# Peptides against a protein of PDB entry 3PUK, part 221

Target 1, 227 residues: chain A of PDB entry 3PUK
Amino acid sequence: ERGLKSVVWRKIKTAVFDDCRKEGEWKIMLLDEFTTKLLSSCCKMTDLLEEGITVIENIYKNREPVRQMKALYFISPTPKSVDCFLRDFGSKSEKKYKAAYIYFTDFCPDSLFNKIKASCSKSIRRCKEINISFIPQESQVYTLDVPDAFYYCYSPDPSNASRKEVVMEAMAEQIVTVCATLDENPGVRYKSKPLDNASKLAQLVEKKLEDYYKIDEKGLIKGKTQS

## One batch from the design tools (peptide; made by RFdiffusion4, then SolubleMPNN)

Design b2_p28_4_s2 (from b2_p28_4, 11 letters changed)
Fold by OpenDDE base, seed 5:
Structure b2_p28_4_s2 (fold): chain B 227 residues (1-227), chain A 28 residues (1-28)
Amino acid sequence: as target 1 above (227 residues)
Amino acid sequence: SKSLEELKKRKKELEELNKEAEKIEEEE
C-alpha cells in the first residue's frame, strides 16, 4: 500500500488545490504552524508551484497587502489563526487580498465559524473543512497536534481530570481524521494497561467514526475494516 | 464532542456559504 505521506498529499491536492484551481491564476497561500509542518512533511516547493501557488506566507506575520491577488488559507481552526484571517479581511478599506479561499484542517468551532460569517462572508470564495489534523512521518507513522497530551493523559493528579478529557477528545478527533484521509473505518483495538486511557480513547474514536461515516462525502455508511 | 446533528447543521451552513461565494465569484 502507498505510504501515508503520499496519501496525505493526494488528499490535499484533491481537496484543496484541485478544488480552487483556476486556469492561469496564481494565489498566495497562507499557512499556520501546523499546516506549515504538514505540507513540509509531504511535498516540496516545486509541487506547490505546480498547483498555482506563487508564494507562501505565515499567517501570524505582518504582511503587505497584495490586493490584486486572491489568497488560499490552509489553516487550523484555532482562535489565533482565525483572528489573523479576520484581521486580513475585517476592514473593507484595508483588505490584504482580493478574496479568500479557506480550507480548515478540521471542524471549525461554531464561535469561530460564526465570527467569520458575520464579518468576512463577502470576501470568501470557498470554505471547506478537509479533516486532516496529523503529521505523517513514515509509511504508517504519524504524530498528533495535541499539546501536552502525554502529560495530561498519564497525570496522577486528579485536578487534571477535566484537562485529560479535553486532550483525549482532541486525540480522538485527530485519529478520526487519519481514518478519513485513508478512507478507512477500522475496528478499534487497544491495550488497557497500565491505565484505562486506551479504553476511553477507543470509545471516543468509535463514536466519532460512526458520526463521520454516517454523513461522509459520499453519503455512505461503511462497515468496519482492518487497520 | 460533535453530534450528528451538529455535523449536519454545519454541512448545510457550508453549502449555503459556498453557494453564495460562487455567485460572487461569477460576478467578478
Scores: peptide ipSAE 0.614, ipTM 0.933, DockQ to the pose 0.701
Fold by OpenDDE base, seed 1:
Structure b2_p28_4_s2 (fold): chain B 227 residues (1-227), chain A 28 residues (1-28)
Amino acid sequence: as target 1 above (227 residues)
Amino acid sequence: SKSLEELKKRKKELEELNKEAEKIEEEE
């Protein structure tokens, strides 16, 4: 199928599973709240089994050690998820798994990334940022994961202006990840609204798209696609 | 928003981390 779900699955397959796949090796996969929703939206358990995943565990839950198996962490770069990872590998005597392959759904903040390097570097076999920060719903529909977006974007309280800006930045980042996943550089269109949220968001998206494609993996500047 | 410089820095850091990881894996 040519739908968004298939594109997302293909990206995860190539960027994550193919990247860490070893013949005859099974891994435990650790997911957080976001990546659980993401995978459930675009694949089946049978698909994961075919990719060498024996079991899926929630990173937030208490888990028994399986010290003979390597773990695949597919997680968002949040303090909560990173802290759970650090707890799994932070102590030499209490390692939950043999080693870790870490794939972040987005850019990991320096503060979190540095903590990982400082405490768990010897346990890591791969670390990559794959830039998937959206949930595919229908063939051409996706959901953004931005907490309190409605409240802050439509708040008339000027005290929330800074928070509104942060939310809009987060939304723009996620939209860019969609475009990157689809390999599209769209011309952004919007309808003006009383709070000019759509216009501001569109401008942020355009700016971020320009920045992204200027430094894309291929070093190519892509033209705007008529969409 | 991330700057170009920040992205380049992270790319380099990941390359270094992964290179180290590969060495460890080969030694096991």
Scores: peptide ipSAE 0.612, ipTM 0.933, DockQ to the pose 0.591
Fold by OpenDDE base, seed 3:
Structure b2_p28_4_s2 (fold): chain B 227 residues (1-227), chain A 28 residues (1-28)
Amino acid sequence: as target 1 above (227 residues)
Amino acid sequence: SKSLEELKKRKKELEELNKEAEKIEEEE
């Protein structure tokens, strides 16, 4: 029933918590809207405590400085979340925390990544992209978090064509993150409909899967698996 | 939206960033 949730938790545990774990060290964890939902879907507070997290804070809120503690940022690579991070560490005199471990749920755009490097590099102790942009629901069910996906994908208005493409791209990206999380390279199957949305999405997924597995963490090319 | 080259580039950038970060952490 909760197979996918367990897989997602295992991914986060290994990619994030194990990666920055130091014996006897507690961290403050900063979450954004997406990662709050993500963690709440696959773990409990007790699990986070076991991973050395003393408190969870919302990155969007004004927080009191805890300068003696390091912070773990598990956030989406959005302007909003990144800006909040920059506010925490952008000023040498006003650092919220001792240092930061940053884990992005997806590829961080160059514009944002460069800002971080330019202003906060000395405050960073770790930075990784863990490639998880979906919410697990059931054993084999997940929810894509793409705003207005339904509206734009099924809009008959040609003026929404550009936005539709963006949505399709985002959906494809998230599907690839599922595959990456599961360590699977599945074949893509779809039902063709008059709007050809499924076909377009399938093509995007296949392309992105190919790109991802060509340069995975191990530098290996994975064959197709059954999922 | 992401090319293979872009991903390779980012991988290298992250490696460099993390390497620098490790040095700083060791000095703390």
Scores: peptide ipSAE 0.609, ipTM 0.932, DockQ to the pose 0.707
Fold by OpenDDE base, seed 2:
Structure b2_p28_4_s2 (fold): chain B 227 residues (1-227), chain A 28 residues (1-28)
Amino acid sequence: as target 1 above (227 residues)
Amino acid sequence: SKSLEELKKRKKELEELNKEAEKIEEEE
């Protein structure tokens, strides 16, 4: 079996690089904090060069305009990353790049998506959500990018109930992306803990998996697999 | 949480956006 890193790279290659590839065209790639870690975990700079990326830029940093080149934005759908994108293309006269290919690591909230459509639609050449919100470490090991997940999930403070729910949703979404990446529809298994967080998370994951496979790009409903 | 309807809506929105983008790219 190929390690998780190779699976993730293959997904990025097919969903992002192959999707926007044009013969003889080089692109500047913009990354945020999460996607920097993601790509660093599964590829080398030489791999990116082979995919037609001339340079990688941090989306949060001030960058010099390269108006003759198109940019590939591989970013998380966060307000911070989206705002940086909007600054690059918000003004017709002050565009940083010729045009943008945007690939989100996850579902982009309507509030952010609508802002992009309203202000930058004419600068976009491609927009996709590729559903990869985890960092591969080993063949079967990955990390989730959910800030303060431990604190909120295990907090005994009832005032954190709303935050806990948000964190649980985020975790469930990312687990689903792992399953989708591995092309698996697992039967959800869990061991209950005193706080019953595992049961709640399992229910969320199961629901989201069901929704995902009902309307996935392949239009196929897969049976439950054992993982 | 995202509903099935929300996902379907987004799929259509992306299709429309990408279709428009393709037209613009062809004109360049």
Scores: peptide ipSAE 0.613, ipTM 0.933, DockQ to the pose 0.717

Design b2_p28_4_s3 (from b2_p28_4, 12 letters changed)
Fold by OpenDDE base, seed 5:
Structure b2_p28_4_s3 (fold): chain B 227 residues (1-227), chain A 28 residues (1-28)
Amino acid sequence: as target 1 above (227 residues)
Amino acid sequence: SESLEKRKKMKEELKELNEEAKKIEEEE
């Protein structure tokens, strides 16, 4: 079986770089905290150069305008990252780049999408959801980007119940992105000990998998596979 | 489900945005 890193890189290459590639054109790529880690885990700077990226910039930092170059935003659909994008293109007179290609690592919330559409639509050349919300480490190992997941899931404090649900939802979403990347619809299996967290998470994953494949790019519903 | 309907709507919105964006790019 192919390593998860190679699968992730292939997905990014096809879904992002091939999608916006133009012969002889160089782009600036903007990354956030998550996508910096993601790319670092599955490619080298030389690989990015081959894909037409001249410079990588952190979206959270103040940057000088490069008005003659187009920008590729490979970012998480978070308020923080989106707000930084909006600052780059929100003013007609002070656009930092010539145009924007936006690739989100997950489903973009309606509120954020509407904000982008309302303020920056004329500057956009692409806006797509790639659905890669995990960091590959080994062939079959990955990490989820869910802050304090362990703390809230295993907290005995009932006051954390609402936060636990939010964390579990986020985990379930990211697990679905792994399945999407691997092009699989696994039958979810779990161990219930020591708490019922595994059962709840499994239910969330199954529900989200069903929803994903019902409206996937191919319009096909896949049967459950082993994973 | 409500979630499914929302995602279907978003998919269409994204499609429309990208189609318009491509037209702009071709005109540049």
Scores: peptide ipSAE 0.591, ipTM 0.925, DockQ to the pose 0.807
Fold by OpenDDE base, seed 2:
Structure b2_p28_4_s3 (fold): chain B 227 residues (1-227), chain A 28 residues (1-28)
Amino acid sequence: as target 1 above (227 residues)
Amino acid sequence: SESLEKRKKMKEELKELNEEAKKIEEEE
């Protein structure tokens, strides 16, 4: 087994770098908070250089225009990251880069996609969703990027029910991306705890897995695997 | 489900966008 880190790197290499590779061309890569952590967990700067990345920039920071170079945006589909992208290309006369290749780590909301399409479509060369919403730690270990998950999931306050649901939904989405990355459709197993959070999460994961494989890129529904 | 239909639509929109983008890239 190559481990989860190598699997994630291979996925990024094939889905992102190979997809936008042009011989002799260097790109600037823009990262957000999540993708900075993601790449740091599974590759080195030397690996990125080999993939045609000359420099990495933080999308949230003010950057000098490099109008002769194309930019690779490897970002999460959040309002913050998308707004930063829109600022780079929103003005026809003052684009920061020559063109943009956009790769989202998760499904892009319709509202954000529509904003991009309406304002920056002519500057885009690629726009894809690669579905990696987790950080690999060990061969079979990963971390979820869900803020305050513990607080809301274990809160006894009924007023937090709505927030708890949002957190559970986000966790379920990220677990599905792990399964997709590993090319597995697990039979969800859980042990109920006093708050029944495990059961609720399991149900959400199972539902989302079913939906994912029904409309996956390969159009194949896989049977449940042991994980 | 409504969510499934929305996702299908998004996939189609992404496909269209990428096809248009490819044409632009070929002209460069």
Scores: peptide ipSAE 0.602, ipTM 0.928, DockQ to the pose 0.764; fails the geometry check
Fold by OpenDDE base, seed 4:
Structure b2_p28_4_s3 (fold): chain B 227 residues (1-227), chain A 28 residues (1-28)
Amino acid sequence: as target 1 above (227 residues)
Amino acid sequence: SESLEKRKKMKEELKELNEEAKKIEEEE
């Protein structure tokens, strides 16, 4: 079986690089904090060169325009990352790049999508959601990018209840992206804990998995797989 | 989480955007 890193790389290669690949064309790739970590976990710079990426830039940093080159934005659908993109293309006269290929790591909120569509539609060549919001660590291990997840999930302080719910939702969503990436519909397994966090998370995952596969582009509801 | 209806709508909007974008790309 292929390690999780190779699976993730294959997914990115298929969903991103193959999707926007043009023979003989080089692109600048823009990454945010999460996608920097993600790519670093599953590929090397040489791999990116093979996919037609000449240079990687941090989307949050000030960058010099390279107006003759197209840009591949592999970013999280966050206000911060989207705002940086919008700064690159918001002005017709001051576009940093020739055109943009946008690939979001997760579902893009309507508000952000509408903002992009309204201001930069003519500069866009692709806008897709690839749903990889986790970092592969080992062959069968992944890390969820949920800030302070441990702290809030295991906090006995009732004052953290609202934040705990938000964290659990985020975790559940990211777990679903793992399943989608692996093309699996797992049976959710958990052990109950005193705070019942595992049970709550499991329920959220099950619900979100069901929702995901119901609206999957393939139109297929997959049976339960062992994971 | 987002409602199923909202997600369906977003998928349609993305499809439309990409179709338009491809037309532009073909004209380049």
Scores: peptide ipSAE 0.594, ipTM 0.924, DockQ to the pose 0.647
Fold by OpenDDE base, seed 3:
Structure b2_p28_4_s3 (fold): chain B 227 residues (1-227), chain A 28 residues (1-28)
Amino acid sequence: as target 1 above (227 residues)
Amino acid sequence: SESLEKRKKMKEELKELNEEAKKIEEEE
């Protein structure tokens, strides 16, 4: 029933918590809107405590400095979340925390990465991409978090074509993260409809899957698996 | 291919950043 949730939790545990775990050390964890939903879907506060998290804070809120503690940022690679991080560490005199461990839920754009590197590199202890951009629901069910996906995908208005493409791209990205999380390279199947959205999405997914596995951490190209 | 090359570069940059960061951490 909760197989996918367990898989996602295991991924987060190994990729994030185990990666930055230090014996006897507690961290503050900063979450954004997406990662709040993500963690709430696959773990409990007790689980986070076991992983050395003392408190969870919303990255968007103005927080009091806790200069003696290190902070774990589990956030999406968005301008909004990154800007909040930069506010925490951008000023040498006003660092909110002792150091930062950054884990992005998706590929970080070069522009954002460069901005972080240029301004906050000395405060960083980890910076990694873990590629989880979906919310697990059930054993094999997940929710894509793409704003206005329904509206743009099914809009007959040609003026929304560019937006539709962006949405399709985002959906494809998230599906790829599911596959990456499951360590699978599935064949894509779809039902064709008049709007051909399924076909377009399938093509994007296949392309992105290919790209992902070509440059995966292991440098391996995986064959098609059943999923 | 261009996208792949960009991602490869980013991975290398991330690796370098993390290596440097670990050195700093060890000094703490």
Scores: peptide ipSAE 0.593, ipTM 0.925, DockQ to the pose 0.753; fails the geometry check

Design b2_p28_4_s4 (from b2_p28_4, 10 letters changed)
Fold by OpenDDE base, seed 2:
Structure b2_p28_4_s4 (fold): chain B 227 residues (1-227), chain A 28 residues (1-28)
Amino acid sequence: as target 1 above (227 residues)
Amino acid sequence: SKSLEERLKRKKELEELNEEAEKREEEE
C-alpha cells in the first residue's frame, strides 16, 4: 500500500521498534493520548505483538510495577506525559520498570528534557525524537494536532495575536514532520485568505523545511518537489 | 519555536545521552 498510513507505520517501525529491538526481549509500551490515536490509525495490535510489545498501557493511568521488564515510551513531549514518565522512574526504590526507551513524537522542550536528564538519566536506554506530530487519515490526508488552531488563527481579538503566532509555529512544525515522513521537500503552495494566515504559514513552513534538511540524518539538502 | 542552533544542540545532547546509556548496558 502506498498510503500515508503505511508510510507512517514504516517510519515508526524503523525509528522506534527496530531501533530498540533485542532478540527475545518483550517490552511494555506506554502511550499517551496522541500516540494512541497515531498507532490506532496505522497499525493493529497484532502488528505490535510482532514488534515485541507484550502489553500496551496508558501512561496517564496508575499501573502496577513490572520491574523485570523494560518499557517503551512512545509519547508526546508534553508536561503531562513527561510527568507521568518521571513518576515511573523518579524514585530509585519504586521504579515501575527495569529501564526505559523513550521516543518523542516531536522536539522536546529544554525545560522538560533537562528535567528528564536530571532525574531519570540512569534509567534511560534510549532517547530519540522521531518527528511524527500528525494523524494519517487517508492516502494523502492528515490531521494536525494543534489545539484550538482554528479559533486562534481566525480570532479577530488582538489579545490573541501572540497565541496565533504560537499556533502557526506549531502548525508549520507539524507540516514539516509530514514532509520528513514522506521524504518530500515540496514547494509550498497556499490559497490566500482575508487574514493572510496562509501566506504567513507558508513562509514559516519554507523556513523550517530549509532548516530541517540542512541538518537531517542524511546531511543533504533536497531540492523542491512538485508535491 | 525551534532554531537551527537549538536543534543542533539537542542532537548533540541526545547523542551523549544515548552513548552513556549504551556504555551502561555493556557493563551489565
Scores: peptide ipSAE 0.621, ipTM 0.926, DockQ to the pose 0.673; fails the geometry check
Fold by OpenDDE base, seed 1:
Structure b2_p28_4_s4 (fold): chain B 227 residues (1-227), chain A 28 residues (1-28)
Amino acid sequence: as target 1 above (227 residues)
Amino acid sequence: SKSLEERLKRKKELEELNEEAEKREEEE
């Protein structure tokens, strides 16, 4: 079955596990709240074992050092997750693991990225942004991780206008990650007035999709998918 | 919203970071 879950798993396998895989090497994998949900939605523990993961740990919890093992951090680019990573490698004398492979689910803000580079660069074996910021639920169904999206987008309170715009941009970015994961450039269709929320979101998605494919590693501008 | 320029910059920064990491591994 070629459901969204299988596509997401394949993307993670290729972008994360295959990228850092070494023959005979086991890694500890560190997950945050979002990536725990993400992996739980699209794979089993047995799948992770096959990819060379010996144990999964929650990045937010206190963990005993395993200094002889490398760690795979599959985390969201949040201050909380990044701070936990920095605690693991920020001290030369108290490194939790031998080295780190870091895979962010989305673009890491400059403030966080620069902090990582300044303090932990020598401990990093690999760093990538894989752009998966959604949870697959059912076949062709996904959930966006945008807090209070409904409230801000549909609030009649004009004081929320600035927050509404930020939320819509975040949603548009996440929708683009879905399209990127599916390797699709969908045509955006909507039946609303230009000032409607749906129309604005659609326009943001279209613009962001165009930008994404312009910088795609394949250098190929994909045509609109006929659906 | 992240600009195209910001994304291109980050891509380059990641490439540099990863290349440096690979060099360190070869030296070990």
Scores: peptide ipSAE 0.621, ipTM 0.926, DockQ to the pose 0.614
Fold by OpenDDE base, seed 3:
Formats: structure tokens, sequence, C-alpha cells
Structure b2_p28_4_s4 (fold): chain B 227 residues (1-227), chain A 28 residues (1-28)
């Protein structure tokens, strides 16, 4: 299939599965709420089996140790997901798995990253940030994972102004991850509205796109693409 | 959100972490 789903799958395959692949090795994959939805949107269980995943586990659930197997954590950089990881590897004597490969869907905050490094660094075989913070729906449609975005963006309550800014930043960041995933640097177009949310979001996206492509994985600045 | 500086810093930190991890793996 062609479209956003296939692009997202290809990105995950290259950035995650190919990155940690070892011949003849099976891994347990740990997912959180977001990555469960993400993978469900762009692949099948058979695809994951082909990538060397023997079983998928929910990171939030209590799991039996499988100490002889390595674990692939594909998770969001949230306190909840990170805390679950830390419980799996925080104790040297009671590690749930042989080792961990960690792939975050976005930039991991320093507070969480440092906590991981301090407690579990020797259990980590690989750690990367993939920057996929959206769910593909159709060939050119995606949804953003920004809780209460509608409420805060359109709230007439001045007390929500700070939250609105946070939401706008989060949305802009996720849009940039879409562009990065698609390997595109699109021009931003919008129509002005009374709340000026579209204009503000567009400005944030443009700024973040510029920043992203200045120091992307290739270290190259891409020109604008047609979208 | 993240700055260019923060991203560059993190990139280096991850590279170091991964290099150390690879060394440990080779020793196993």
Amino acid sequence: as target 1 above (227 residues)
Amino acid sequence: SKSLEERLKRKKELEELNEEAEKREEEE
C-alpha cells in the first residue's frame, strides 16, 4: 500500500527494527498506549513477526520475567512509560529481560532521560528517539496526540491561555514529526480566523520545521517541498 | 518543545550511550 501508513511503517522498520535486528534473534516488544495505536494503524502482527518480534506486551501491565530474551521498548517519553521501564530494569537482581532496546517516539525530557541513564544504563543496548508523534489514518490524513486540544484552542476562558500555548506547541511539534517522517518540508498555508489559532500554529510549525531540518539526522537543510 | 542546542546535546549523549552499549555487547 502507498500512503502515509506505508511511510510510517517504513520509518519504524528502518529506525527501529532494522536498527536492532540480529539474525536469528527474537525480542519481546513493549508498547504503551500511543505506540499500540501507532503500530495498529500501519502494520499487522505478521509484519512484526517478520521483524523478529515474538510477542507484544503492554508496558503498563504486570509481566512475567523472560530473563533470557531481550526486550524492545517502543514507547512514548512519558513519566508513566518510563517508570514502567525503570521497574523492569531498575533492580539489578530482578531484571525482567536480558537487555533493553529503547526507542522513544519523541524527544525524551532531560529529567526522564537522566533518570534512565542513572539507573538503567548498563541494561540498555540501544536508545534512540524516532520522532513519530502522530497516527496515520488515511493516505494523507493523520491525527495528533494532543489531549484536550480542541477544548483549549477554542476555549473563551482567559484562564486557559497558558494551556492553549502548550497545546499549540505540542501540535506544532507533532506536525513537524509528520514532515520529518515523510521527509518533506512543506510550505504552510492557512486561513485567518477570529481566534487566530491557525496563524499562530502555522508560525510555530514554520519555526520548528526550520529548526528541525537545520540539524536533522543528515545534518542537511532541506528546501520546501510541494504538499 | 526543544531547542537546536538541546537536540545537539541529546544527539551526542545518545551516541555515547549507544557506543558504550555496543562495547558491552561485544564483551558478552
Scores: peptide ipSAE 0.621, ipTM 0.927, DockQ to the pose 0.625; fails the geometry check
Fold by OpenDDE base, seed 5:
Structure b2_p28_4_s4 (fold): chain B 227 residues (1-227), chain A 28 residues (1-28)
Amino acid sequence: as target 1 above (227 residues)
Amino acid sequence: SKSLEERLKRKKELEELNEEAEKREEEE
């Protein structure tokens, strides 16, 4: 039917654009590498214009100040993206924009979040975490943003064991964001393999799903949905 | 991994941050 792209767009529209919308107000939107891909996968520029976005800027690029306009930061909670935001608002120099609305695609680490609060809190009009850490594809397929997942998960090198766990943790977290976006709490099913990666990942997903729905955005606990 | 406790803490922190922001807007 609608496809995953439509669902993702609806989620972004509700969680981001509707959340910060003010009648007659235009914003500059700042994107990073991930959110550029995300929006490109599920919307058109005309859609963003309809949501009150006048221009899109790459957060990594050097940008001229537009001090009379508010900025909408839709970014991943990475050191690189956060550092770019901090340069826009965190210095004693003139702020690059009038104020900031910040929407993270995932949970922002305490180290980064505390840095933002300490230096830029007075410039922030809104800050939220919307939990979208995947790229939608056609036919209800998605791509996880976890570099070298295959390499680490299937590497015979013992030195990669710790990295494998990090990758699996990240994958599990992103799968949960898919479920949250779809508003589903699925029963986890998997096929066991000799490397037992699928089983381990499934266990992580199941645990994270349980934790997520205990304190979901609506404060509701949902039963498992048949999948 | 993000524990339930960490997520609850963050939820409160975000609520506080956003409430303070709204107050500033009302004062303008």
Scores: peptide ipSAE 0.619, ipTM 0.926, DockQ to the pose 0.670

